# Peptides against a protein of PDB entry 6UG1: the designs that were tried, part 26

Target 1, 304 residues: chain A of PDB entry 6UG1
Amino acid sequence: SNEERKRRKYFHMLYLVCLMVHGFIRNEWINSKRLSRKLSNLVPEKVFELLHPQKDEELPLRSTRKLLDGLKKCMELWQKHWKITKKYDNVGLYMRTWKEIEMSANNKRKFKTLKRSDFLRAVSKGHGDPDISVQGFVAMLRACNVNARLIMSCQPPDFTNMKIDTSLNGNNAYKDMVKYPIFWCEVWDKFSKKWITVDPVNLKTIEQVRLHSKLAPKGVACCERNMLRYVIAYDRKYGCRDVTRRYAQWMNSKVRKRRITKDDFGEKWFRKVITALHHRKRTKIDDYEDQYFFQRDESEGIPD
Target 2, 301 residues: chain A of PDB entry 6UG1 as posed
Amino acid sequence: SNEERKRRKYFHMLYLVCLMVHGFIRNEWINSKRLSRKLSNLVPEKVFELLHPQKDEELPLRSTRKLLDGLKKCMELWQKHWKITKKYDNEGLYMRTWKEIEMSANNKRKFKTLKRSDFLRAVSKGHGDPDISVQGFVAMLRACNVNARLIMSCQPPDFTNMKIDTSLNAYKDMVKYPIFWCEVWDKFSKKWITVDPVNLKTIEQVRLHSKLAPKGVACCERNMLRYVIAYDRKYGCRDVTRRYAQWMNSKVRKRRITKDDFGEKWFRKVITALHHRKRTKIDDYEDQYFFRRDESEGIPD

## One batch from the design tools (peptide; aimed at target 1 M13)

Design b2_p15_2_s3 (made by RFdiffusion4, then SolubleMPNN; from b2_p15_2, 7 letters changed)
Fold by OpenDDE base, seed 4:
Structure b2_p15_2_s3 (fold): chain B 304 residues (1-304), chain A 15 residues (1-15)
Amino acid sequence: as target 1 above (304 residues)
Amino acid sequence: ELEEKLKELLEEFKK
């Protein structure tokens, strides 16, 4: 019905706000001074120096290469720190079906929300789910004065799916769900004036994204619980930015159709949500990023 | 402040 379409759109919007606020809160928690002091001790001086290379005026690429090597070593150090990777409870923050949402609304299960103290303890001990691990990695880089962003791929239920039963066909194994991450890191490269993508936990990869990312879900089974639609970046100064354009190859032709921003109302509303979560002034880094997104938009074109 | 802005955003949905 038209009513069910409106209801699903509304619930998608509400769920998206809740996810974006969750990302904001986790981004605040990883700025903990107590955690920062503990995590800085994991990074030897030689690795810290690689994270902060001098600018090579002859070949800026040499400085970028040092930064990339420093980030690789930080990933290795993080793997040594992390002792226990817990499985997600149920589907974690991966996308739920409409049926799962309806069934969960009836179950007054007291979701044990992870407290800030428990999160900080989990990161400090190296015991937690993959999301906690990624968030802790961002905290370690920030402890080393690296301009690292927490990235969250928000997975609200698909309001474009109007099927009555949205049960997933078959035992989509936990393995297919977790094949691609929901949380990752970006690091600012001041030499190339670009964001470097870092997945320290899932794919264990470092990328300089041009047109596509390895972190973008591929295949039907993986896309059922992880659809790239809302990739939100949270920086150390409480900035909030939509960075979906970086990771979406087909933003205009495919991704936009599955976003609330497909219409003018949804675009204006989503801008209000971003503005509410953005607690810093604009910087030259934002200008370079917006220029990159503009060039990517022009290069894709408008779908016929 | 964030909670107030979130309430405002949620009220825009009730319309």
Scores: peptide ipSAE 0.036, ipTM 0.765, DockQ to the pose 0.779
OpenDDE base, seeds 1, 2, 3, 5: peptide ipSAE 0.027, 0.032, 0.031, 0.034; ipTM 0.717, 0.749, 0.744, 0.754

Design b2_p15_2_s4 (made by RFdiffusion4, then SolubleMPNN; from b2_p15_2, 8 letters changed)
Fold by OpenDDE base, seed 4:
Structure b2_p15_2_s4 (fold): chain B 304 residues (1-304), chain A 15 residues (1-15)
Amino acid sequence: as target 1 above (304 residues)
Amino acid sequence: SLEKYLKELLEEFKK
């Protein structure tokens, strides 16, 4: 019905806001001074120096290579720190079906929300789910004065799916769900004036994204619980930015159709949500990023 | 508060 379409759109928006606020709160927690002091001790001086290379005026690429090597070593150090990777409870922050949402609304299960103290303890001990691990990695880089962003791929239920029963066909194994991350890191490269993508936990990869990312879900089974639609970046200064364009190859033709921003009303609303979560002034880094997104939009074109 | 503002944003969609 038209009513069910409106209901699903509204619930998608509510769920998206809750996810974006969750990302914001986790981004505040990883700015903990107590955690920062502990995590800085994991990074030897030689690795710190690689994270902060001098600018090579002859070949800026040499400085980028040092930064990339420093980030690789940080990933290795992080793997040594992290002792226990817990499985997600149920589906974690991966996408739920409409049926699962309806069933969950009836279950008054007291969701034990992880407290800030428990999160900080989990990161400090190296015991937690993959999301906690990624968030802790971002905290370690920030402890080393690296301009690292927490990235969250928000997975609200698909309001474009109007099927009555949205049960997943088959036992989509936990393995297919977790094949691609929901949380990752971006690091600002001041030499190339680009964001470097870092997945320290899932794919254990570092990328300089041009047209596509390895972190973008591929295949039907993986996309059922992880659809790239809302990739939100949270920086150390409490900035909030939509960076979906970086990771979406087909933003205009495919991704936009599955976003609330497909119409003018949804675009205006989503901008209000971003603005509410954005607690810093604009910087030259934002200008370079917006220029990159503009060039990517022009290169993709408008779908016929 | 952020929570109040987010609730207000959500009420804009109930109309």
Scores: peptide ipSAE 0.028, ipTM 0.719, DockQ to the pose 0.903
OpenDDE base, seeds 1, 2, 3, 5: peptide ipSAE 0.026, 0.024, 0.024, 0.024; ipTM 0.704, 0.693, 0.657, 0.693

Design b2_p15_3 (made by RFdiffusion4)
Pose (drawn by RFdiffusion4):
Parts: sequence; structure tokens; C-alpha cells
Structure b2_p15_3 (pose): chain A 301 residues (1-169, 173-304), chain P 15 residues (1-15)
Amino acid sequence: as target 2 above (301 residues)
Amino acid sequence: DLEEELEKIMEEAEE
């Protein structure tokens, strides 16, 4: 019914707001001073110097390379620090079906509250699922004074799914791509470097294509790329989906609430509500990348 | 403050 259609659109907006805010608060917890100081001693002087390379006037590229080596070394040592990698209970934060949600609302059960202290304890011990692991990785980079963003791919239920059944054909297929990952700024190449230290264990300087964007019909059942939100040290919140969307204006726009005008205005209201800093020059360099990327997409196939 | 702002945004969306 048109009524259920409208409810799905609203609940989608509601769940999305909650997800984005959780990203905002989790990013705050990541900045914890007490935890940062402990995680900093995990980084040797050699690697620390690689993470803060000297300006190389003649060839800025060498500085970028040193940072990549440093990022690689950090990924490695984080693989060692993280001793216990859990499985997501049930579905984690991957996209759920309308049926699944309706049923979760029905069954209230018992839910162990988490809070901030428990999160900190888990990151220091090295115990958690991949979300906690990557988030802790970002906290470590920040303790070393690197401009690290936390990236979250918000997976609210699909408001474009009109079906009354909503049934699907696997765990391994869900976890192929991450919900959380990291970006680090390169002041030499003036670009954001994408880092996934937990799932794909890769570092990529995304230009026009990215390894992180999910592919194949089966894998996209639980992970439909729509809202890629980046949170930074100074409490910025930016929609970074353009970096990770091969067909942003075609394929992805149809799945976002921003397709109509009311939707874009509303979404902007939330981003602004979550962006608690003023514009820096880095924001401009990023907007320039997005503009060029927006103009190079062209006609679809 | 943020909570009140988000509530207003959702009330507008509901309407």
C-alpha cells in the first residue's frame, strides 16, 4: 500500500539519522585522551617518523611514499595488537530486511547495554568485532597526530523496496566488504588516502575506482552503498559517497533519500547538525576532487 | 540542543 510505502520512507529517514548520530558519538569516543595516550606507545619512532614525513620540495611524491609505508606498517602492527576478532552477532550493522525489522520489534528479549567505558576497555584489550577493530585503528592514528577520519557506510533499510515478502538467498557474503574504515590526509598530494586495515587489509589512493565498493548481486543484499559518512578529529561530518560510488548520479541516487528535493534539504539539515567545525582549505581540495569526479562520470551504459 | 534540533527535523519529515 501507498501507506506502507510512506512508513518505509519515514522509518528509513529515522533509522538513518540514528545511524549517522551513532557515527558522530562513536567518533567522539575515539578521540578519548586516556585511550589515545596508551595506543600511541604502540608506534615505534621509525614508523612515527614515516607518518610525519618532512616536506620534500623537489619531489613531493617521496613524502607520499613514506606515508604509505607508514600506513602499511601500522596496518601490520594492528593486525598483531588485535588479538580477538569476534563475529558479528546476528547481522551486525549490515542492511536488514523489512521482515527482519518487524520481527525484531516484536521480540524484545534482553540486550546488554555497552557504554563508553566498555568500548575503551575492549579497544585496549584488543577484543571485538571488525567495527571495533577498525575504530580502534583510527584512534591509534589520531594519538599519533595524523588527520584520520572514520568512515561509516550507513545501511538503513531500503525505502525503495516495495515488496510485501522481502526474502533473500550467506554470512561469508555479508562480510565481504566493510561497513567501517579509515581515511588519512596526504598534505603532499593533497588527497585522502583510503585505508581498510581489518577487512581488505589494503591501502588505496582512490582516483576513479575503489576496491571497497561492494560488487555482485549476492553481496549487495546486505550492503547497498548509499551514505558514506566521514567523521574527522575536529568533529567534522562530510558525505564522502562520491569517492566510493562509481555511478553516483545514476545507480546510487535512486537508492538515496536525496533523489527528490525534500530529501536533499532534509539530508543537508542532518549533516550540518553533525558538522561542528568551520570550513578549512582541505574541505576545498576535497570538494574539487568531488566536482571532477562528478563531471567524469558521464552517460551511463 | 542537538537532540531537540533532530526532533524538529523528524517532526517536519513526519508532517

Design b2_p15_3_s1 (made by RFdiffusion4, then SolubleMPNN; from b2_p15_3, 10 letters changed)
Fold by OpenDDE base, seed 3:
Structure b2_p15_3_s1 (fold): chain B 304 residues (1-304), chain A 15 residues (1-15)
Amino acid sequence: as target 1 above (304 residues)
Amino acid sequence: SLKKKLEELLEEFKK
């Protein structure tokens, strides 16, 4: 019905806001001075020097290579620190079906919300789910004065799916779900004037995204609970930016149709949400990023 | 604050 379409759109908007605020709160928690002091001790001086290379005036690419090598070593150090990767309770922050949402409304499961103190202890001990692990990795890089962002792929229920029964059949549902991350890291490369993408936990990859990312979900089974639609970046100065354009190969042709921003009302509403979560002034880094997004929009073209 | 309203909305979805 038209009423059910309106209801699903409303619940999608509400759920999206909830997820974006969760990312903001986790980004605040990883800025903990106590956690920073503990995590800086995981990074030896030689790795710190690689994270902060001098500018090579002859070949700036040499400085970028040192930074990439430093980030690789940080990923290896993080794997040594992390002792226990817990499975998600149910589906974690992956996408729920409409049926699962309706059934959960009837079952008042007291979800024990992880407190800030419990989060800081979990990161410090190296015990937790993959999301806590990624968030802790961002905290370690920030403890080393690296300009690292927390990235969150927000998974609100699909308001464009009008099917009643979306029963996800199969024993492999969890394995397919966790194949691609919900949280990852970006690091500012001051030499190339680009963001470097880092997945320290799932794919254990570092990439300089040009046209597409390895972190973008591929295949029907993986996309059932992980649809790339709202990739939000949270920086160390409480900036909040939509960075979906970086990870979406087909932003205009495919991704936009699945977003609330497909219409002018949804675009204006989503801009208000971003503005409310963005607590810093604009910088030259934002100018370089916006220029990159513009070039990516021109290169994709208008969908035929 | 919008943050508090959004946190309240999050708690409602966790119920």
Scores: peptide ipSAE 0.028, ipTM 0.736, DockQ to the pose 0.115
OpenDDE base, seeds 1, 2, 4, 5: peptide ipSAE 0.026, 0.026, 0.027, 0.027; ipTM 0.723, 0.723, 0.724, 0.724

Design b2_p15_3_s2 (made by RFdiffusion4, then SolubleMPNN; from b2_p15_3, 8 letters changed)
Fold by OpenDDE base, seed 4:
Formats: sequence, structure tokens, C-alpha cells
Structure b2_p15_3_s2 (fold): chain B 304 residues (1-304), chain A 15 residues (1-15)
Amino acid sequence: as target 1 above (304 residues)
Amino acid sequence: SLQEYLEELLKEFEE
């Protein structure tokens, strides 16, 4: 019905705000001074120097290569620190079906929300789910004065799916769900004036995204619980930015149709949400990023 | 409205 379409759109919007706020809160928690002091001790001086290379005026690419090597070593150090990777409870922050949402609303299960103290303890011990691990990795880089962003791929229920029963066909194994991450890291490369993508936990990869990312879900089974629609970046200064364009190859033709921003009302609303979560002034880094997104938009074109 | 409710929710996070 038209009513059910409106209801699903509404619930998608509400769920998206809750996810974006969750990302904001986790981004605040990883700025903990107590955590920073502990995590800085994991990074040897030689690795710290690689994270902060001098600018090579002859060949800026040499400085980028040092930074990339430093980030690789940080991933290795992080793997040594992390002792226990817990499975997600149920589906974690992966996308739920409409049926699962309706069933969960009836279950007054006291969701034990992870407290800040428990999160900080989990990161410090190296015991937690993959999301906690990624968030802790971002905290370690920030402890080393690296301009690292927490990235969150927000997975609200699909309001474009109008099927009555949205049960997933078959036992989509936990393995297919977790094949691609929801949380990852970006690091600012001041030499190339680009964001470097870092997945320290899932794919264990470092990328300089041009047209596509390995972190973008591929295949039907993986896309059922992980649809790339809202990739939100949270920086160390409480900036909040939509970076979906970096990871979406087909933003205009495919991704936009599945976003609330497909219409003018949804675009204006989503901008208000971003603005409310954005607690810093604009910087030259934002200008370079917006220029990159503009070039990517022009290169894709408008779908016929 | 949905907009007002979402704006209220957003205000609770700005405080």
C-alpha cells in the first residue's frame, strides 16, 4: 500500500539517524585521552616516523610510500594487540529485513548497550567484535597524531523493498554477511591530498581509491545485509561527512535510487542530519575531497 | 511531523 511505503520510508529515516548517531558516539569514545596514552605505546618510534614522513619536494610519492608502509606496520601491530575477535550478536549493525524488525519490536529484549567503560576496556585488552577492533585501530592512529577518520557504512532497512515478506531466502551464512566490513578507517595523505582507505580487520587492505574499492560489497548474498548507500566519515575533530561517492562506482545510476536523497525532500533532510553531526569548521581537506567527488560525479555522468 | 520529531532527536544530540 501507499501507507506501507510511507511507513518504511519513515522507519528507514529514523533507523539511519540512530546509526549515524551511534557512529558519532563511537567516534567520541575513541578520542579518550586514557585510551590514547595506552595505544600510543603500541607504536614504536620507527613506525611513528614512517607515519610522519618529511615532504619530499622532488617526488611527493616517496612520502606517500613511507606513510603507506607506516600504516601497513600499524595494521601488523594491531593484529598482535588484538587477541579475541568476538562474533556479532545476531547480525550486529548489518542490514535487517523488515520481517526481522517487526519481530524485534515485539521482543522487549533488553539490548545491553555496550557502555563507554566496557568499550575502552575491550579496546585496551584487544577483546571484542570487528567493529570495536576497527574503532580501536582508529584510536591508535589518532594517538600517533595521524588524521584518521572512522568510516561507517550505515545499513538501514531497504525502504525500496516493498515485498511483504522480506525474509532472506536460505541460511545466508554468517560468513557471507561479514565478508565485507561496516566500519573501516581513512587516513589523510597530505602529500597526494587524498584519503587512504584502510581496512585493518576484515580484508586487511590499504587502498588509494580511484574508481572503486575492494570494500564495496559484491555478489547477491553479501549485498543482502550490506548495501553500500550511506558511508559516513567521522574525524578526530568531530566532523561528519558523507563519503559514499568515494566507494560507489555507480552513485547516480544505482546507489542514489536506494537512498533517501533520491528526492529533494530527502536530500534536504539528510543534509540537516549531516549538519547536526558536523561539529567543526570547513577545512582545505574538505575542499580537496569535494573536488574529488565532483570529478567523480562528472565522470560517471547522469544516467539516461 | 516526522521532520519535527527528527529535528528534536537531532537537538538531543547537540546538547
Scores: peptide ipSAE 0.026, ipTM 0.624, DockQ to the pose 0.102
OpenDDE base, seeds 1, 2, 3, 5: peptide ipSAE 0.021, 0.019, 0.026, 0.020; ipTM 0.656, 0.646, 0.623, 0.656; seeds 1, 2, 5 fail the geometry check

Design b2_p15_3_s3 (made by RFdiffusion4, then SolubleMPNN; from b2_p15_3, 5 letters changed)
Fold by OpenDDE base, seed 1:
Structure b2_p15_3_s3 (fold): chain B 304 residues (1-304), chain A 15 residues (1-15)
Amino acid sequence: as target 1 above (304 residues)
Amino acid sequence: SLEEELEKLLKEFEE
């Protein structure tokens, strides 16, 4: 019905706001001064120097290469620190089906919310789920004065799916779900004027995204619980930005149709949500990023 | 507050 379409759109929007606020809160927690002091001790001076290379005036690419090597070594150090990777409880922050939502509404299950103190302890000990691990890695880079963003791929239920029974029948459902991350890191390269993508936990990869990312979900089974729609960046100064354009190859032709921003009302509403979560002034870094997004939109073209 | 801004954003959608 038209009513059920409105209800699913509303519930998608509410769920999206809750996810974006969760990302904001986790980004605040990883700015903990107590955590920063502990995590800085994991990074040797030689690795710190690689994270902060001198500007090579002859070949700026040499400075970028040093930064990339420093980030690789930080990933290796993080793997040594992290002792226990817990499985997600159920589906974690991956996308739920409408059936799962309806069933959960009927079940008055008290979700145990992780407290800030428990999160800081988990990161400090190296014990937790993959999301806590990624968030801790971002905290370690920030402790080394690296301009690192927490990235969150928000997975609200698909309001464009009007099917009642969306039962995901599959023996490998968990493996397919966790094949691609929900959280990752971006690091500002001051030499190339670009964001570097870092997945320290799942794919254990560093990339300079041009047209496509390795972190973008591929294949039907992986996309059932991880649909690239809302990739939100949280910086150390409480900036909030939509960076979906970086990771979406087909933003205009495919991704936009699955977003609330498909219409003018949804675009205005989503811009208000971003504005409410963006607590810093604009910088030259934002100008370089917007120029990159503009070039990506022009290069994709308008879908026929 | 962030909470007050979120409540406003939710109300604007119920209208």
Scores: peptide ipSAE 0.027, ipTM 0.714, DockQ to the pose 0.868
OpenDDE base, seeds 2, 3, 4, 5: peptide ipSAE 0.019, 0.025, 0.024, 0.023; ipTM 0.657, 0.660, 0.683, 0.682; seed 4 fails the geometry check

Design b2_p15_3_s4 (made by RFdiffusion4, then SolubleMPNN; from b2_p15_3, 9 letters changed)
Fold by OpenDDE base, seed 3:
Structure b2_p15_3_s4 (fold): chain B 304 residues (1-304), chain A 15 residues (1-15)
Amino acid sequence: as target 1 above (304 residues)
Amino acid sequence: SLEEKLQELLEEFRK
């Protein structure tokens, strides 16, 4: 019905706001001075020097290569620190079906909300789910004075799916769900004037995204609970930016149709949400990023 | 507050 379409759109927007606020709160928690002091001790001086290379005036690419090597070593150090990777409770922050949402509304499950103190302890001990692990990795890089962002792929229920039964059947459903991350890291490369993508936990990869990312979900089974629609970046200065364009190969042709921003009303609303979560002034880094997004839009073109 | 702004944003859609 038209009423059910309106209800699903509204619930998608509410759920999206809750997810974006969750990302904001986690980004605040990883700025903990107490945590920063503990995590800086995990990074040896030689690795710190690689994270902060001098500018090579002859070949700036040599400086980028040092930074990439430093980030690789940080991922290896993080794997040694992290002792216990817990499975997600149910589906974690992956996408729920409409049926699962309706069934969950009837179950007053006491969700154990993770407190800030419990989060800081979990990161410090190296015990937690993959999301806590990624968030802790971002905290470690920030403790080393690296300009690292927390990235969140927000997974609200699909308001474009009007099917009554959206039940997911299959023994491999969890493996397919966790094949791609929900949280990852970006690091500013001051030499190339680009963001470097880092997945320290799931795919254990570092990439310089040009046209496509390895972190973008591929295949029907993986896309059932992880649809690339809202990739939000949270920086150390409480900046909030939509970075979906970086990871979406087909932003205009495919991704936009599944976003609230498909119409002018949804675009204006989503800009208000981003503005409410963005607590810093614009910088030259934002100018370079916006220029990159513009070039990506021109290169994709308008779908015929 | 952030919460107030988020509530206002949610109320804009109840209309």
Scores: peptide ipSAE 0.032, ipTM 0.735, DockQ to the pose 0.876
OpenDDE base, seeds 1, 2, 4, 5: peptide ipSAE 0.024, 0.024, 0.025, 0.024; ipTM 0.705, 0.705, 0.705, 0.664; seed 5 fails the geometry check

Design b2_p15_4 (made by RFdiffusion4)
Pose (drawn by RFdiffusion4):
Structure b2_p15_4 (pose): chain A 301 residues (1-169, 173-304), chain P 15 residues (1-15)
Amino acid sequence: as target 2 above (301 residues)
Amino acid sequence: TEFEEILEEAFDHLF
């Protein structure tokens, strides 16, 4: 019914707001001073110097390379620090079906509250699922004074799914691509470097294509790329989906609430509500990248 | 409060 259609659109907006705010608060917890000081001693002087390379006037590229080596070394040592990698209970934060949600609302059960202290204890011990692991990785980079963002792919239920049944054909297929990952600023190439230290274990300077965007019909059942939100040290919140969307204006726009005008205005209200800093020059360099990327997409196939 | 106001606007628009 048109009524159920409208409810799905609203609940989608609601669930999305909650997800984005959780990203905001989790990013706050990541900045914890007490935890940062402990995680900093995990980084040797050699690697620390690689993470803060000297300006190389003749060839800025060499500085970028040193940072990449540093990022690689950090990924490696984080693989060692993280001793226990749990499985997501049930579905984690991956996209759920309307049926699944209706049923979760029905069954209330018992839920162990988490809070901030338990998160900190888990990151210091090295115990957690991949979300906790990548989030902790970002906290470590920040303790070393690197401009690290936390990236979250918000996966609210699909408001474009009109079906009354909503059934699907696997765990391995869900976890193929991450919900959480990291970006690090390169002051020499003036670009954001994408880092996934837990799932794909890769570092990529995304230009026009990214390894992180999910592919194949089976994998996209639980992970439909729509809202890629970046949170930074100074409490910025930016929609970074353009970096990770091969067909942003075609394929992805149909799945986002921003396809109509009311939707874009509303979404902007939330981003602004979550962006608690003033504009820097880096924001401009990023907007320039997005503009060029937006104009290079062109006609679809 | 700000998020409640934003959702109330969305609710009135839809319903």

Design b2_p15_4_s1 (made by RFdiffusion4, then SolubleMPNN; from b2_p15_4, 9 letters changed)
Fold by OpenDDE base, seed 5:
Structure b2_p15_4_s1 (fold): chain B 304 residues (1-304), chain A 15 residues (1-15)
Amino acid sequence: as target 1 above (304 residues)
Amino acid sequence: SYLDELLEEFKEYLF
């Protein structure tokens, strides 16, 4: 019905706000001074120097290469720190079906919320799910004075799916779900004026995204619980930015149709949510990023 | 915060 379409749209909006607020809170927890002091001790001086290379005036690319090597070594150090990777409880922050949402509303399950103290302990010990691990990796880079962002791929239920959901039957459903991350890291390269993408946990990759990312879900089975629609960046100064354009190859032709921002009302609403979570002034880094997004939008063109 | 209250009310639906 038209009513069910409206209900799913509004529930999607509410769910999206709660996910974005969750990302904001986790980003604040990452900024813990007590955690920072502990995690800085994991990084040797030689690795710290690679994270902070001098500007090579002849070839700025040499400075970028040192930073990339430093980030690779940080990823290796993080793997040594992380002792226990827990499975997600149920689907974690991956996308739920409408049927799963309806069933959960009927069954008031006491969800054990992870407290800030428990999160800080989990990161310090290296014990937790992949999301806690990525968040801890961002905390370690920030402890080393690196301009690192927490990235969250928000997975609200698909308001464009009007089908009655059949149960996602399949023994491989968990493997397909966790094939691509929900959380990752970005690091500002001051030499190339670009964000470097870092997945320290899932794919264990570092990339400079041009037209596509390795972190973008591919294949029907992976996209059932991980649909790239809202990639939100949280920086160390409590900035909040939509960075979906970086990771979406087909933003205009495919991704936009699955977002609340497909219409003017949704665009204005989503801009208000971003603005409410953005607690810093604009910087030259934001200008370089917006120029990159503009060029990516022009290069995609208008979908046929 | 208002956001924590909103999260707490919706925890049963979201998490």
Scores: peptide ipSAE 0.030, ipTM 0.714, DockQ to the pose 0.076
OpenDDE base, seeds 1, 2, 3, 4: peptide ipSAE 0.025, 0.025, 0.025, 0.028; ipTM 0.698, 0.683, 0.694, 0.712; seeds 2, 3 fail the geometry check

Design b2_p15_4_s2 (made by RFdiffusion4, then SolubleMPNN; from b2_p15_4, 7 letters changed)
Fold by OpenDDE base, seed 1:
Structure b2_p15_4_s2 (fold): chain B 304 residues (1-304), chain A 15 residues (1-15)
Amino acid sequence: as target 1 above (304 residues)
Amino acid sequence: SYFEELLEEFRKYLF
């Protein structure tokens, strides 16, 4: 019905705000000065120097190569620190079906909220789910004065799916769900004036995204619980930015149709949510990023 | 805050 379509749209909006606020809170927690002091001790001086290369005036690419090597070594150090990767409780922050949401509404399950103290202890011990691990990795890079962002791929329920029963029956459902991350890192490269994508936990990859990312979910089974729609970046200065354009090859033709921003009302609403979570002034880094997104929109073109 | 309460209520639906 039209009523069910409206209900699913509003529930999607509310769920999206809750996810974005969750990302904001986790980004605040990883800025803990106590955690920073502990995590900086994991990074040897030689690795710190690679994270902060001098500008090579003859070949700026040499400085980027040093930074990339430093980030690779930081991923290796992080793997040594991280002792226990827990499975997600149920589906974690991956996308739920409408049926799962309706069933959960009827179940008074006392969900045990992770407190800030428990999170900081989990990161310090190297025990937790993959999301806590990525968040801790971002904290370690920030402890080394690296301009690292926490990236969150927000997975609200698909308001464009009007099926009554959306139950996912599959033996490999968990394996397909966790194939791609929902949290990762970006690092600012001051030499190339670009963001470097870092997945320290899942795919264990570093990339400079041009047209496509390795982190973008592929295949029907993986996309059932992980749809690339809302990739939100949280920086060390409490900036909040939509960076979906970086990771979406087909933003205009495919991704936009699955976003609340497909219409003017949704665009204006989503802009208000971003603005409410964006607690810093604009910088030249934002100008370079917006220019890159503009070039990506021009290169994709308008879908026929 | 109202948002934290909504988040706590929604955590029941998120997890």
Scores: peptide ipSAE 0.031, ipTM 0.715, DockQ to the pose 0.068
OpenDDE base, seeds 2, 3, 4, 5: peptide ipSAE 0.024, 0.025, 0.030, 0.027; ipTM 0.693, 0.703, 0.737, 0.717; seed 2 fails the geometry check

Design b2_p15_4_s3 (made by RFdiffusion4, then SolubleMPNN; from b2_p15_4, 8 letters changed)
Fold by OpenDDE base, seed 5:
Structure b2_p15_4_s3 (fold): chain B 304 residues (1-304), chain A 15 residues (1-15)
Amino acid sequence: as target 1 above (304 residues)
Amino acid sequence: SYFEKLLEEFRKYLF
């Protein structure tokens, strides 16, 4: 019905706000001074120097290469720190079906919410799910004065799916779900004036995204619970930015149709949500990023 | 915070 379409749209909006607020709170928790002091001790001086190379005036690319080597060594150090990767409870922050949401609404089960103290202990011990691990990695880079931001791929239920039963069948459902991450890191490269993408936990990769990312879900089974729609960046100064354009090859033709921002009402609403979560002034880094997004929009063109 | 209260209210849908 038209009523059910409206209900799913509004529920998607509410769920999206809750996810974006969750990302904001986790971004605050990883700024803990106590955690920072502990995690900085994991990074030896030689690796710290690679994270902070001098500007090579002859070839700035040499400075970028040192930063990339430093980030690679930080991923290796993080793997040594992290002792236990737990499976997600149920589907974690991956996308739920409409049937799962309805069943959850009826089930008054007391979920144990992870407290800030428990999160800090989990990161500090190296015990937790992949999301906690990524968030801890961002905290370690921030403890080393690296301009690292937490990235979250927000997975609200698909309001464009109007099927009554949305049950997902399959024994491999968990493996396909976790094939691509929900959380990752970006690091500012001051030499190239670009964000470097870092997945320290899932794919264990560093990339300089041009037109496509390795972190973008591919294949039907992987996209069932991980649909690239809302990739939100949270920086150390409590900036909040939509960075979906970086990871979406087909933003205009495919991704936009699955977003609340497909219409003017949704665009205006989503801008208000971003603005409410953005607690810093604009910087030259934002100008370079917006210029990159503009060039990506022009290069994709308007879909037929 | 206001946001923590909102998450607590809707946590049954998120977690």
Scores: peptide ipSAE 0.029, ipTM 0.730, DockQ to the pose 0.072
OpenDDE base, seeds 1, 2, 3, 4: peptide ipSAE 0.029, 0.026, 0.021, 0.029; ipTM 0.727, 0.710, 0.659, 0.732

